# Peptides against a protein of PDB entry 6J54, part 238

Target 1, 223 residues: chain A of PDB entry 6J54
Amino acid sequence: NENLFASFIAPTMMGLPIVTLIIMFPSLLFPTPKRLINNRTISIQQWLIQLTSKQMMAIHNQKGQTWSLMLMSLIMFIGSTNILGLLPHSFTPTTQLSMNLGMAIPLWSATVFTGFRYKTKTSLAHFLPQGTPALLIPMLVIIETISLFIQPVALAVRLTANITAGHLLIHLIGGATLALLNINTMTAFITFTILILLTILEFAVALIQAYVFTLLVSLYLHD
Target 2, 42 residues: chain B of PDB entry 6J54
Amino acid sequence: QFQFTGIKKYFNSYTLTGRMNCVLATYGGIALLVLYFKLRSK

## One batch from the design tools (peptide; made by RFdiffusion4, then SolubleMPNN)

Design b2_p29_5_s4 (from b2_p29_5, 23 letters changed)
Fold by OpenDDE base, seed 2:
Structure b2_p29_5_s4 (fold): chain B 223 residues (1-223), chain C 42 residues (1-42), chain A 29 residues (1-29)
Amino acid sequence: as target 1 above (223 residues)
Amino acid sequence: as target 2 above (42 residues)
Amino acid sequence: EELSLLLEYLAKQLAEIASLFEQLLLLLA
């Protein structure tokens, strides 16, 4: 119980943080293709990247599609780190709120500044929804302004909370299963089944959260 | 489709220009209020 | 006890965020 959250502590080796190596590791899993017909793994990766790029960039114009490289790299990074984090005894950098804020704030600010630079009139108009009664305009503008500044925080917290909660739940249920093995084998088997189902769900959550994170950044760019 | 006259021409929640002006007016009003209280406290 | 550990974890996360802000402020100073 004391080491319940030990898996979320940044690992160090001889006092040196190895988090940098862990963060760079997913990049090694996605080599750049050099041949016309690549290996099966690379071909599948490129196929998935193309599919996701088409889906995410479908809502953007030509200028917005210039962000495709950045957004695709983001989703691949978050997705790969989340999936790798589900491996036994692995550390997920995306469970760190500082990591997610470090990604969310610059991306959010870039989208907002880009909007103000190229679409100043439209960006300012987004602070006031269409059809708002005249008496509610000042209050609603303030609310929308606050909402804008909460976006990067919500983006980071959402990712962190979902991944962290999933990891905690897996550890708790796993620990309960081990404890029940010596008490009631039948109940332990049921708990183990739940653990398996939960693990499958966490794989889905890992991908969904990566997608949602990138999608929201993309939507902010579109606005 | 919407034809506005008078002040509604420049300040409305339906046109893009009107919405922008409303936002600017709101920020300007807040800034003036803050400035007023700041000067009053001195 | 679990709640206490959770709060401790959250406190550590907030501390890391604070450290990042401090580093940022040092860079801006």
Scores: peptide ipSAE 0.034, ipTM 0.658, DockQ to the pose 0.050
Fold by OpenDDE base, seed 3:
Structure b2_p29_5_s4 (fold): chain B 223 residues (1-223), chain C 42 residues (1-42), chain A 29 residues (1-29)
Amino acid sequence: as target 1 above (223 residues)
Amino acid sequence: as target 2 above (42 residues)
Amino acid sequence: EELSLLLEYLAKQLAEIASLFEQLLLLLA
């Protein structure tokens, strides 16, 4: 590799960006069930989807549960892209802040507009926390307004930063391990062990970040 | 379980309607201030 | 050098964001 950040460059084929193909690829990993009794892979996938759906939709009422399909598709998409991104020589689209903003802003806008449409009074009241002293009302309303607009940015940056940091750590420790192989094999073995543990951790982080991203979107919808 | 009378009935930080009115009043005040400064510059 | 590369990476990300916003503005226009 040329530099530490070479793996984060959007891949091109013959001068044409293939990011679209990479984004669409995770959809192939989740085929629709065709049988009543599916194979182990599909059964596990469906079980996970049902489990996560139950956990996330438990917060919402019947009207809020209409978003179940969108939220589940979102978590599957982000989760699958993050996991696939941990493969060697792979490109993770979620490391691109532009993509994450592209997901965060519309979803955030949808939740905010839905709130204003169906729960106008409650949505407007959210700009002022309950029990606020009268003297702090104007300032706090402004702060809450700013906080609202920071939500999509924070959502996107959180996902991008966590995934990018994980990838960088893997590359750095991996590079250090390779460099130490010719210097001290014992130290290289230690760093390699750390690399394995870190890789396992990054798999967990990949799933957690997908869940957190979707959960926060769901939470904004609930509010 | 709060009993508000007078202006506190409509502008309070405890009831939903009161909070909404406070928010609207704040935005309205800011809008009026911005309008005042714009008209002052002209 | 690593810091400079990080800054370049961040600059590229910001440039991509700006490009997306430009495309969005063009689409809305």
Scores: peptide ipSAE 0.018, ipTM 0.654, DockQ to the pose 0.049
Fold by OpenDDE base, seed 4:
Structure b2_p29_5_s4 (fold): chain B 223 residues (1-223), chain C 42 residues (1-42), chain A 29 residues (1-29)
Amino acid sequence: as target 1 above (223 residues)
Amino acid sequence: as target 2 above (42 residues)
Amino acid sequence: EELSLLLEYLAKQLAEIASLFEQLLLLLA
């Protein structure tokens, strides 16, 4: 159904794509603090950032903690875009696989190259799990190599699929609710209730997916 | 804990160095195989 | 039918996420 996926088409204004503006919009929601005691909104944001930063970077050594800024910016970006995408008639850039790949591939490659740069022995050894029978070593190394290259794809697809599926479901249930209003109001009420519950779930999914995406990137960095 | 002698000292699936060497050997072998088939096809 | 498929897909994804969280919790414990 083409109409079902119409909301996922990149929006344009007078023929010019406005996706760039939409992608940059979440940045406006996170102003930099200017005073010792900021307003409640900024304080909560900073607290959340510190909390998540502490949690994610706890597994990293001092060298790995240099990535904290990038990882925190990543989670805020993905999270904010996902949440904003749940607004009615909004476009969610993270539903585009190209965007997620654009984020996943560079980050993944950076982590892999960083691993090879500073921990060559460990990185190379990672292609062979411990205790592998001698005869299976060549095959397993190949499989692990393939698995490595699948990581960025899986990372991007996971995010895209989860967000897209949620949006589609909300759209379908919403459409059904509207259709049932003229047929059976009681059933429409039930469907509407489901829609509300689903929307709440999607808010949670939006945050979880942002967290998982960032966490996996962090784990790849850790090896 | 693991004590290996001979070639197993350098190629094993338990020690870090051993695993690294196995991986390198595997890639080297694959490269040689690819080269072989490339030369075989003239 | 499409809705049912989407629900199934969503359920599978949520189950996967839950499994990941469980693994993470086990790792952190």
Scores: peptide ipSAE 0.024, ipTM 0.666, DockQ to the pose 0.017
Fold by OpenDDE base, seed 5:
Structure b2_p29_5_s4 (fold): chain B 223 residues (1-223), chain C 42 residues (1-42), chain A 29 residues (1-29)
Amino acid sequence: as target 1 above (223 residues)
Amino acid sequence: as target 2 above (42 residues)
Amino acid sequence: EELSLLLEYLAKQLAEIASLFEQLLLLLA
């Protein structure tokens, strides 16, 4: 039973935490281009980065495009760590809620403070939707204020919950498959097929969650 | 494009300035209520 | 038993969150 959650424990080697190495490892997979015509792998990576950059920054003005580097680095980091976490017996740092909060809170606060600094009137007016009946104004302002403070928490929890749930399901179904091999081979084969389909789904979820996380940060910046 | 007069000019849900003032008024009201209960408890 | 492990995991995550909030409060104090 302990093996079910063993993959979520921070790994240590010889008393030293290797989490730092795991977090830094994805950066090695994305080398900096040095040529006009790079390797095919690097070209594909650059093409994907350019496509995602164009889509995410299309909603931003020239001033908002200053955040492009940070947003692209964020999506690449989260996406790569999530994909690497799907490897067998791998530790996924994004399963730790503390890490996701550590990313979400500063980014959220930066977007909120940027809004208050450069667009104070619009930011304050955002707490009250346009066309609200007079009687609902105080209540709606309070609700919108609470909603603002829930944003960083929701951003972190969403990523953590989706990645953690995916890993748990893969481990549970994998364990069930192994247990059924000695009981009923046919049922084990069906369960194994489900495991493969689920693994493919989790690869997609890993990429989508990285995109959604970055997109929401970008959306908060746009507002 | 909306013409408001009187109190509605400063407190409305249609203009940016009006919405801002409504938000500030709400926060001010909450702050006053908190202060009232704090002073009452002492 | 599996539920107890899940609860323990959730409790650990919540404890880490609480620790982070305590650190933030200490920074603000």
Scores: peptide ipSAE 0.049, ipTM 0.654, DockQ to the pose 0.033

Design b2_p29_6_s1 (from b2_p29_6, 23 letters changed)
Fold by OpenDDE base, seed 4:
Structure b2_p29_6_s1 (fold): chain B 223 residues (1-223), chain C 42 residues (1-42), chain A 29 residues (1-29)
Amino acid sequence: as target 1 above (223 residues)
Amino acid sequence: as target 2 above (42 residues)
Amino acid sequence: MEELSLILESLLKELARLAELQQLLLLLL
């Protein structure tokens, strides 16, 4: 009989919010390599980081590649927090829109400001698509300006909505499965199977959303 | 390559400079309109 | 049976909400 949204409430211990500790916890999963031949887990992590970095930085010039460390830290952070959030009775900070906005707005603003700083002509020209009729130019510039400001919001909401939706669905089907165990074991088995499939899907979604978030930030930097 | 003459040379939707000028002109126009309405409301 | 019906109703409501969110997401993309 728990509220469906109870899992999204910021956890408190002794009246103090422990959200900061939860946010810092994923950083402990990625130790710095200190050996020539590292542990298997560290080697896999480094391989994944290198793979994703190569894919994301392939689009960027040398100046854009300076953002590689930040983007890689971002994807690792979001990905790890999302995966850890799928653990039972775990709190996912990325379900909080405030957190995602807190990440999206500074990154978006940084990309926009860097664009205006280094490529002023291109950045200003981006507000007007090519081939626009002269009469529609003022209206389209306004629309494009509004679109620009919606970008960080869309980025944050996309991540929040996808992760939150998955968590809610897991919670609901999980609750249904437990309730059906006392009513009909056969139906409970079916719902349990669905729950397993859903959890696998949510693991994939967790990684995809982390990737999409960083990719879009990277794409905005490229523009 | 587009050949523009006159005002279209500076204000066009095809060239980078032309698009930039159009955007600046649009913002300038909006600023003037806002200023006009602000002064009119007084 | 009553508890099952309530759970089913809640699931349907949430699925409908998720479908709406997916449509909104598709519209934004």
Scores: peptide ipSAE 0.023, ipTM 0.657, DockQ to the pose 0.015
Fold by OpenDDE base, seed 3:
Structure b2_p29_6_s1 (fold): chain B 223 residues (1-223), chain C 42 residues (1-42), chain A 29 residues (1-29)
Amino acid sequence: as target 1 above (223 residues)
Amino acid sequence: as target 2 above (42 residues)
Amino acid sequence: MEELSLILESLLKELARLAELQQLLLLLL
């Protein structure tokens, strides 16, 4: 059991945490284009960034589009960290709830404060759903207030839980496959096939979670 | 489409201003209740 | 067979635990 969670322990080198270096590493994977005609890899990256930017900014007005750079950097960061975390013997910073809360709380607070600053009436009105019966108004206002404060927590926990569950599943099925290799090769082959399919799924989940995280932040900004 | 008269004009769940006023009234009421219990405890 | 059964039992327990986590995750989504 101790081996299952070993991958989630913060790595240390000579007693110093390397988490900072791991967090900064994804930034090296996305170099700024220097040429008019870029390499295939950079072109694909730019295309993906443009597609995601187009989709995310389609929801926002011109004033909301000023957040495009931040949102795009966020999705690229989370996506890259999640993908890199799927590599064997790698540490995924997004499995740490502290990191995800560290991202979610400031972004959430920024969106909420921006809303109160520029759209005070709409933001205050958001605490009461439209068409609520008069008798339920106080209760719903309280519930909506609580819901607002749960948003950053839910955002962080969702990302953490999805990535952590995926990693644990890969480790468990991987361990089972290795154990079955010594017992029955046929069953080991089946579990290995499942492991491959699972790893492909986890790559998709890694990207989806990055997108969902950023999308929800953008949605909170739109509201 | 909704023509509200009287108090419903300012406190309604359909208009933006009405919803805002309801929220403010709710928070004000809660604050007053908290204040009342705090003063009563002293 | 006994070793396989033990491994299977352990895996089933862990999978059940993961399923609970997934359900919790779905609730959080």
Scores: peptide ipSAE 0.021, ipTM 0.636, DockQ to the pose 0.014
Fold by OpenDDE base, seed 2:
Structure b2_p29_6_s1 (fold): chain B 223 residues (1-223), chain C 42 residues (1-42), chain A 29 residues (1-29)
Amino acid sequence: as target 1 above (223 residues)
Amino acid sequence: as target 2 above (42 residues)
Amino acid sequence: MEELSLILESLLKELARLAELQQLLLLLL
């Protein structure tokens, strides 16, 4: 069990945390274009950014589109960190709840404060769903208020739990596969097949979680 | 579509203003209750 | 056989934990 969580320990070299370097590494993979005609890699990246940008901004008004840069940087950051974390012997910063809360809370607070500043009436009205019976209004307002404060926590926990669970599962099945190779080759082959399928799934989950995280932040901004 | 009269005009769950007023009334009520218990404890 | 049983047990326990986490997440949604 001690070895299972070893991958989630922040790596240190000579007493210095390398976490900062790991967090900065994805940014190096997305260089700014310097030419009108970019190389193949940058062109594909720009194409993907444009596609995701169009999809994410489709639900926002003109004022909401001002947040496009932040949201796009967020999805690219989380997505890249998650994908890089699936590499063998890699550390994923997004498995740390502190990091995810550090991202979720400011973004959530910014959206909430923006809502109260520019759409005070609408924002206050969101605490009460339409068509609620009069007797349930006070209780429902309280519930919605609590729900609002749980949003950043739920956002962070969702990302952390899904990525952490995936890594743990890969580690466990990987370890089981290695152990079974010495016991029964046939069963090891089956387990290995499951491991491959799971790894493919985790790649998808890594991207989905980045998207969902950003989408929910975007949705809170829209509300 | 909804014609509200009297108190329902200001406190309803269907109009934006009505919902806002309900929320404010709820928070105000809670604040008053907290204040009441705080003053009563002294 | 004993090692296999231990591995299987560990996997089952972990899967159960994952299922619980998923249920908690669904509850938070």
Scores: peptide ipSAE 0.023, ipTM 0.644, DockQ to the pose 0.016
Fold by OpenDDE base, seed 5:
Structure b2_p29_6_s1 (fold): chain B 223 residues (1-223), chain C 42 residues (1-42), chain A 29 residues (1-29)
Amino acid sequence: as target 1 above (223 residues)
Amino acid sequence: as target 2 above (42 residues)
Amino acid sequence: MEELSLILESLLKELARLAELQQLLLLLL
């Protein structure tokens, strides 16, 4: 059972954690465009960035659009790390809860503090939904305050749980396929087909989780 | 447009100011309760 | 905001469904 979680252990070379290098590696895949006409890969990347930017910023007013650079960098970072993490025998930093909390807490705090700073009345009023009966006001305010503090935790845990579960499933099915190769080739082929379908699903999940993470941060900024 | 008079003008779940005041009142009440229990435990 | 909340809720429901399917698959293994 310890072998199942071996892929989630932080890799060390010569006693030094290489996690920092792995985290920085996706940034190298997105070079800054220096030419008017870029390579096909960079053009596709820019197109994707523009599409996601338009979708995410459509919700925000001009003041909220100031966060566009940060939100776009975040989605590209999480998305690229998740996709690279699906490579065989690769370490996915986003499977680490500490990393996701380290990302979620500052972003959440920034959105909350910006809300209190620029829209104090609206931000305080957000703790009480409109139209609540007078008798439920104290309890609902308490629940909403607790909900606010759960937001960064839920954001981090959602990303961690989804990516971790996907990786574990790939490893389990992969191990099963290898074990079945020695027993029956036909059953091994079926499990291998399931593994391929699962890996395709995990690619989709990896992108969706990056988008959802950034979208939720964006939503908290709008509120 | 709800016209509220008296205390309901300041403590209303329909207006932004009313909602804010309700939130502040609830936090104030909780703070007073915590203070009461803290002073009682001494 | 309501439309976005609905889209987000739909996405979260779909993700929850996928997570449940993954858990069920893990139980079968």
Scores: peptide ipSAE 0.023, ipTM 0.641, DockQ to the pose 0.025

Design b2_p29_6_s2 (from b2_p29_6, 22 letters changed)
Fold by OpenDDE base, seed 5:
Structure b2_p29_6_s2 (fold): chain B 223 residues (1-223), chain C 42 residues (1-42), chain A 29 residues (1-29)
Amino acid sequence: as target 1 above (223 residues)
Amino acid sequence: as target 2 above (42 residues)
Amino acid sequence: MELLSLILKSLLEELAKLAALVEELLKLL
């Protein structure tokens, strides 16, 4: 309780950062199927992957669907890391802006360069919205260029801010609930109810943020 | 389909080619402006 | 109301104990 931000400090074991192990851990939760009829857990995972893949790839043509493996791995990675991060005293790598920028910038760059390589005319035309008055064309092209460069930053900050704010709020209300328990049990019950509702909300936010992050990368690829 | 004549055929905000040309013209203009100031500073 | 308050108190105490235990386990790592 002395430092609200202590949970966001990178954990170290024997002086070595464990962040690499934490980042790799979600990959262990998705084993490859070895049987024709798999366990219930693996079957549910495969079903969820198939559903999400169908939804995300519905907006893409055949060439865009080549990115399906990368996009699916990304949503599963971010989603699993966010969910695991909701555990008490767990470190969430996605609260680190450096990690999210490290994912956003290369993916954004890859989509932009792919667009310029295969659809040069369409990509260049994207800097000017249709129907723009002739007088506003130079200004709007500049604004749209700046907007393009802000995209990876906005993508990373959105994910970081939502997860970080949620964690802080859980810690604050949790601490307040414990403090109020000794003062007034009725008020503690109200704060505890809010804490439960917030935890459920954060679970939903964790999944939504993973989906939105991947969807936006997907949309940038479609453009 | 909008039928544009003259310069508007190549520089318009409605056609794909017209939009591309407007963007290229804008970047070209900025590049020339930067080049002008760079040469002026010498 | 009194029963609900007692249940809440018990649950919060258990959660606090679990949190402390996890913190101690993390210190051992």
Scores: peptide ipSAE 0.000, ipTM 0.529, DockQ to the pose 0.013
Fold by OpenDDE base, seed 1:
Structure b2_p29_6_s2 (fold): chain B 223 residues (1-223), chain C 42 residues (1-42), chain A 29 residues (1-29)
Amino acid sequence: as target 1 above (223 residues)
Amino acid sequence: as target 2 above (42 residues)
Amino acid sequence: MELLSLILKSLLEELAKLAALVEELLKLL
């Protein structure tokens, strides 16, 4: 059991937490383009960034597009950290609920405050769904208020749970495959196939969760 | 477009302003209730 | 089937060695 959760322990080097360095490491993977015609890898990265930027900003007005840089940095950060987290025995900061809450709460609060600041009427009206019967209005407003406060928690927990569960599952199935190799090669092959499919799935989940996290923040901004 | 008259003009679940007013009224009511119980306890 | 099992075993052993190496490197860090 200790080995299962060992990958989620914050690594320390010389008594100092190196989590900050790990968090900053993905930024090194995205170099700024220096040439008019860049290397193939950089060109692909820029294309992906432009593609995701176009998709993310398609739902926003001109004022909302001001958040493009922040949202793009967020998706690239979470996506890169999640992908790097798929490396064996690597520490994934996004498995830490504190990290995800640390991102979710400020971003959520910023979107809520900007909504109240610039669109007070619309933001206040959002607490009451359209067409609500008069008798249910007070109760529904309370529920919607509670729902609003649950949003950052749900956002953080979703990311944390999906990535953590995926990593744990890979470790468990991986350990099972190794154990089954000595018992029955046929069952080991089946479990290994499942492991491969799972790793592919987790790679997709790593990207999807980054996108969903940023998208939901974006949607909260749009509201 | 719904034509609302009287109190429903200001407090309705269909118009933006009506929804806003309902929300404010709800929070105001809760605040008054909390205040009432706070003052009653003293 | 046996050849596939041997390949699978070899791959898993290599992955295990890699994991152990990474673990040792992480212990050194």
Scores: peptide ipSAE 0.000, ipTM 0.541, DockQ to the pose 0.014
Fold by OpenDDE base, seed 3:
Structure b2_p29_6_s2 (fold): chain B 223 residues (1-223), chain C 42 residues (1-42), chain A 29 residues (1-29)
Amino acid sequence: as target 1 above (223 residues)
Amino acid sequence: as target 2 above (42 residues)
Amino acid sequence: MELLSLILKSLLEELAKLAALVEELLKLL
């Protein structure tokens, strides 16, 4: 049904795309702490940020830790947009490949250029794995070069595909459950149970994909 | 510690400098091949 | 089994009503 992809159409109001407002909305969910003792919600958010920050920064040297603010903002942004996207009749910007490429390409380029700027020898050496037989060197260098350019695409497509597939699956099973309700209530109950389990899984996937996206960017920076 | 002598000192898969030189040599070779075919096509 | 089926049916009906209400609200916006 043409309606399966209707949820992925960019919403327009008065002929103007509201995507910009939707993208900015998650920033309102993370207010800056103004008190020494914060509300429970803010305390949980701060705790999560601290945990993720510790995990991400544990891999990096002091120079890499300068990227902590950017990486933390990225995970919070993607995570919040993904979670908000799981709400019924909501538009998930991360289902748009253009958005994810728009994030992945600059971040990837920044890490690559930073690598070439500060560790030129090491960065060039990464195009050739250690211990490669001499006869395979030219071919492997070409493959690694291609691999490098595929990184931002793979990063964006992974996020887009996982979130999009999850939304489609929820929609399909939801539709099947409604259809089966009129045919056989017992089978509808089974499909409904699967739907609940799937929705729980998609909440986890939404957070995991945000983490993996940020982690991979972090790993590219570490290299 | 691998004691590389001669050309293997500069072009090896174990040392950082050797790996870098191999990469540069590969790109240089590709560039020369592309240049050769471009000049031949004229 | 019958009770669970009735509960499921009622829940799905309520969810459908909620979805319809949300759609109507979205049309008003």
Scores: peptide ipSAE 0.000, ipTM 0.540, DockQ to the pose 0.013
Fold by OpenDDE base, seed 2:
Structure b2_p29_6_s2 (fold): chain B 223 residues (1-223), chain C 42 residues (1-42), chain A 29 residues (1-29)
Amino acid sequence: as target 1 above (223 residues)
Amino acid sequence: as target 2 above (42 residues)
Amino acid sequence: MELLSLILKSLLEELAKLAALVEELLKLL
């Protein structure tokens, strides 16, 4: 009976939290290019960064493009941490709600403050959808205000829940596969196949969640 | 262009200024209501 | 069926070894 949540406990070494080292490790995988013609790995990384940057910045005006560096660093950070988190016995920092809130709240606040500073009229008008019947205006403004404050929480919870649920499923099905191997090989093979499919799905989810998180922050900046 | 006349010119759900004014009016109304209850409780 | 079971067992053993290695590396970090 292994503790299902043991993998989500912050790892400590000699009483010191090593979470900082784990969080910094993905950054080492993305070295700054120093050559005119880079190695194959760096070239692929740069190509991916350029593609994602092009897609993410396509929805932004020139002023919004100033946030490109921050958004790209965010997607690379979340994506790399999520992928590395799928390794066996690895700690995934993005399973920690505190970390995701720590990212979501400042980014959300920055977008909201930027909106109020540069486009006060548009930002205030955004609390009321166009074409709303007059009788529903007060209620809808209140709902939209509440919705605004839920945004950073929704960003953090979505990322945390999806990654955490995936890890739990992999652990459970993996454990079941090992248990069934000694009972019935045929059923173990079926569960193993499901485990492989689930692992592939989790790789996709890891990338999608990084993208969605950054995209939503980007969309809030656009509004 | 929908020509709004009268109060609808300033409070409408179609124009940017009208939407802004509706939002401000809503917050103002809530603030006044809260203020009223606070003053009444004293 | 026996061959498939052996392959599956071998794969699981290799994955377990890899997992143990990663765990040891993480303990050193």
Scores: peptide ipSAE 0.000, ipTM 0.546, DockQ to the pose 0.014

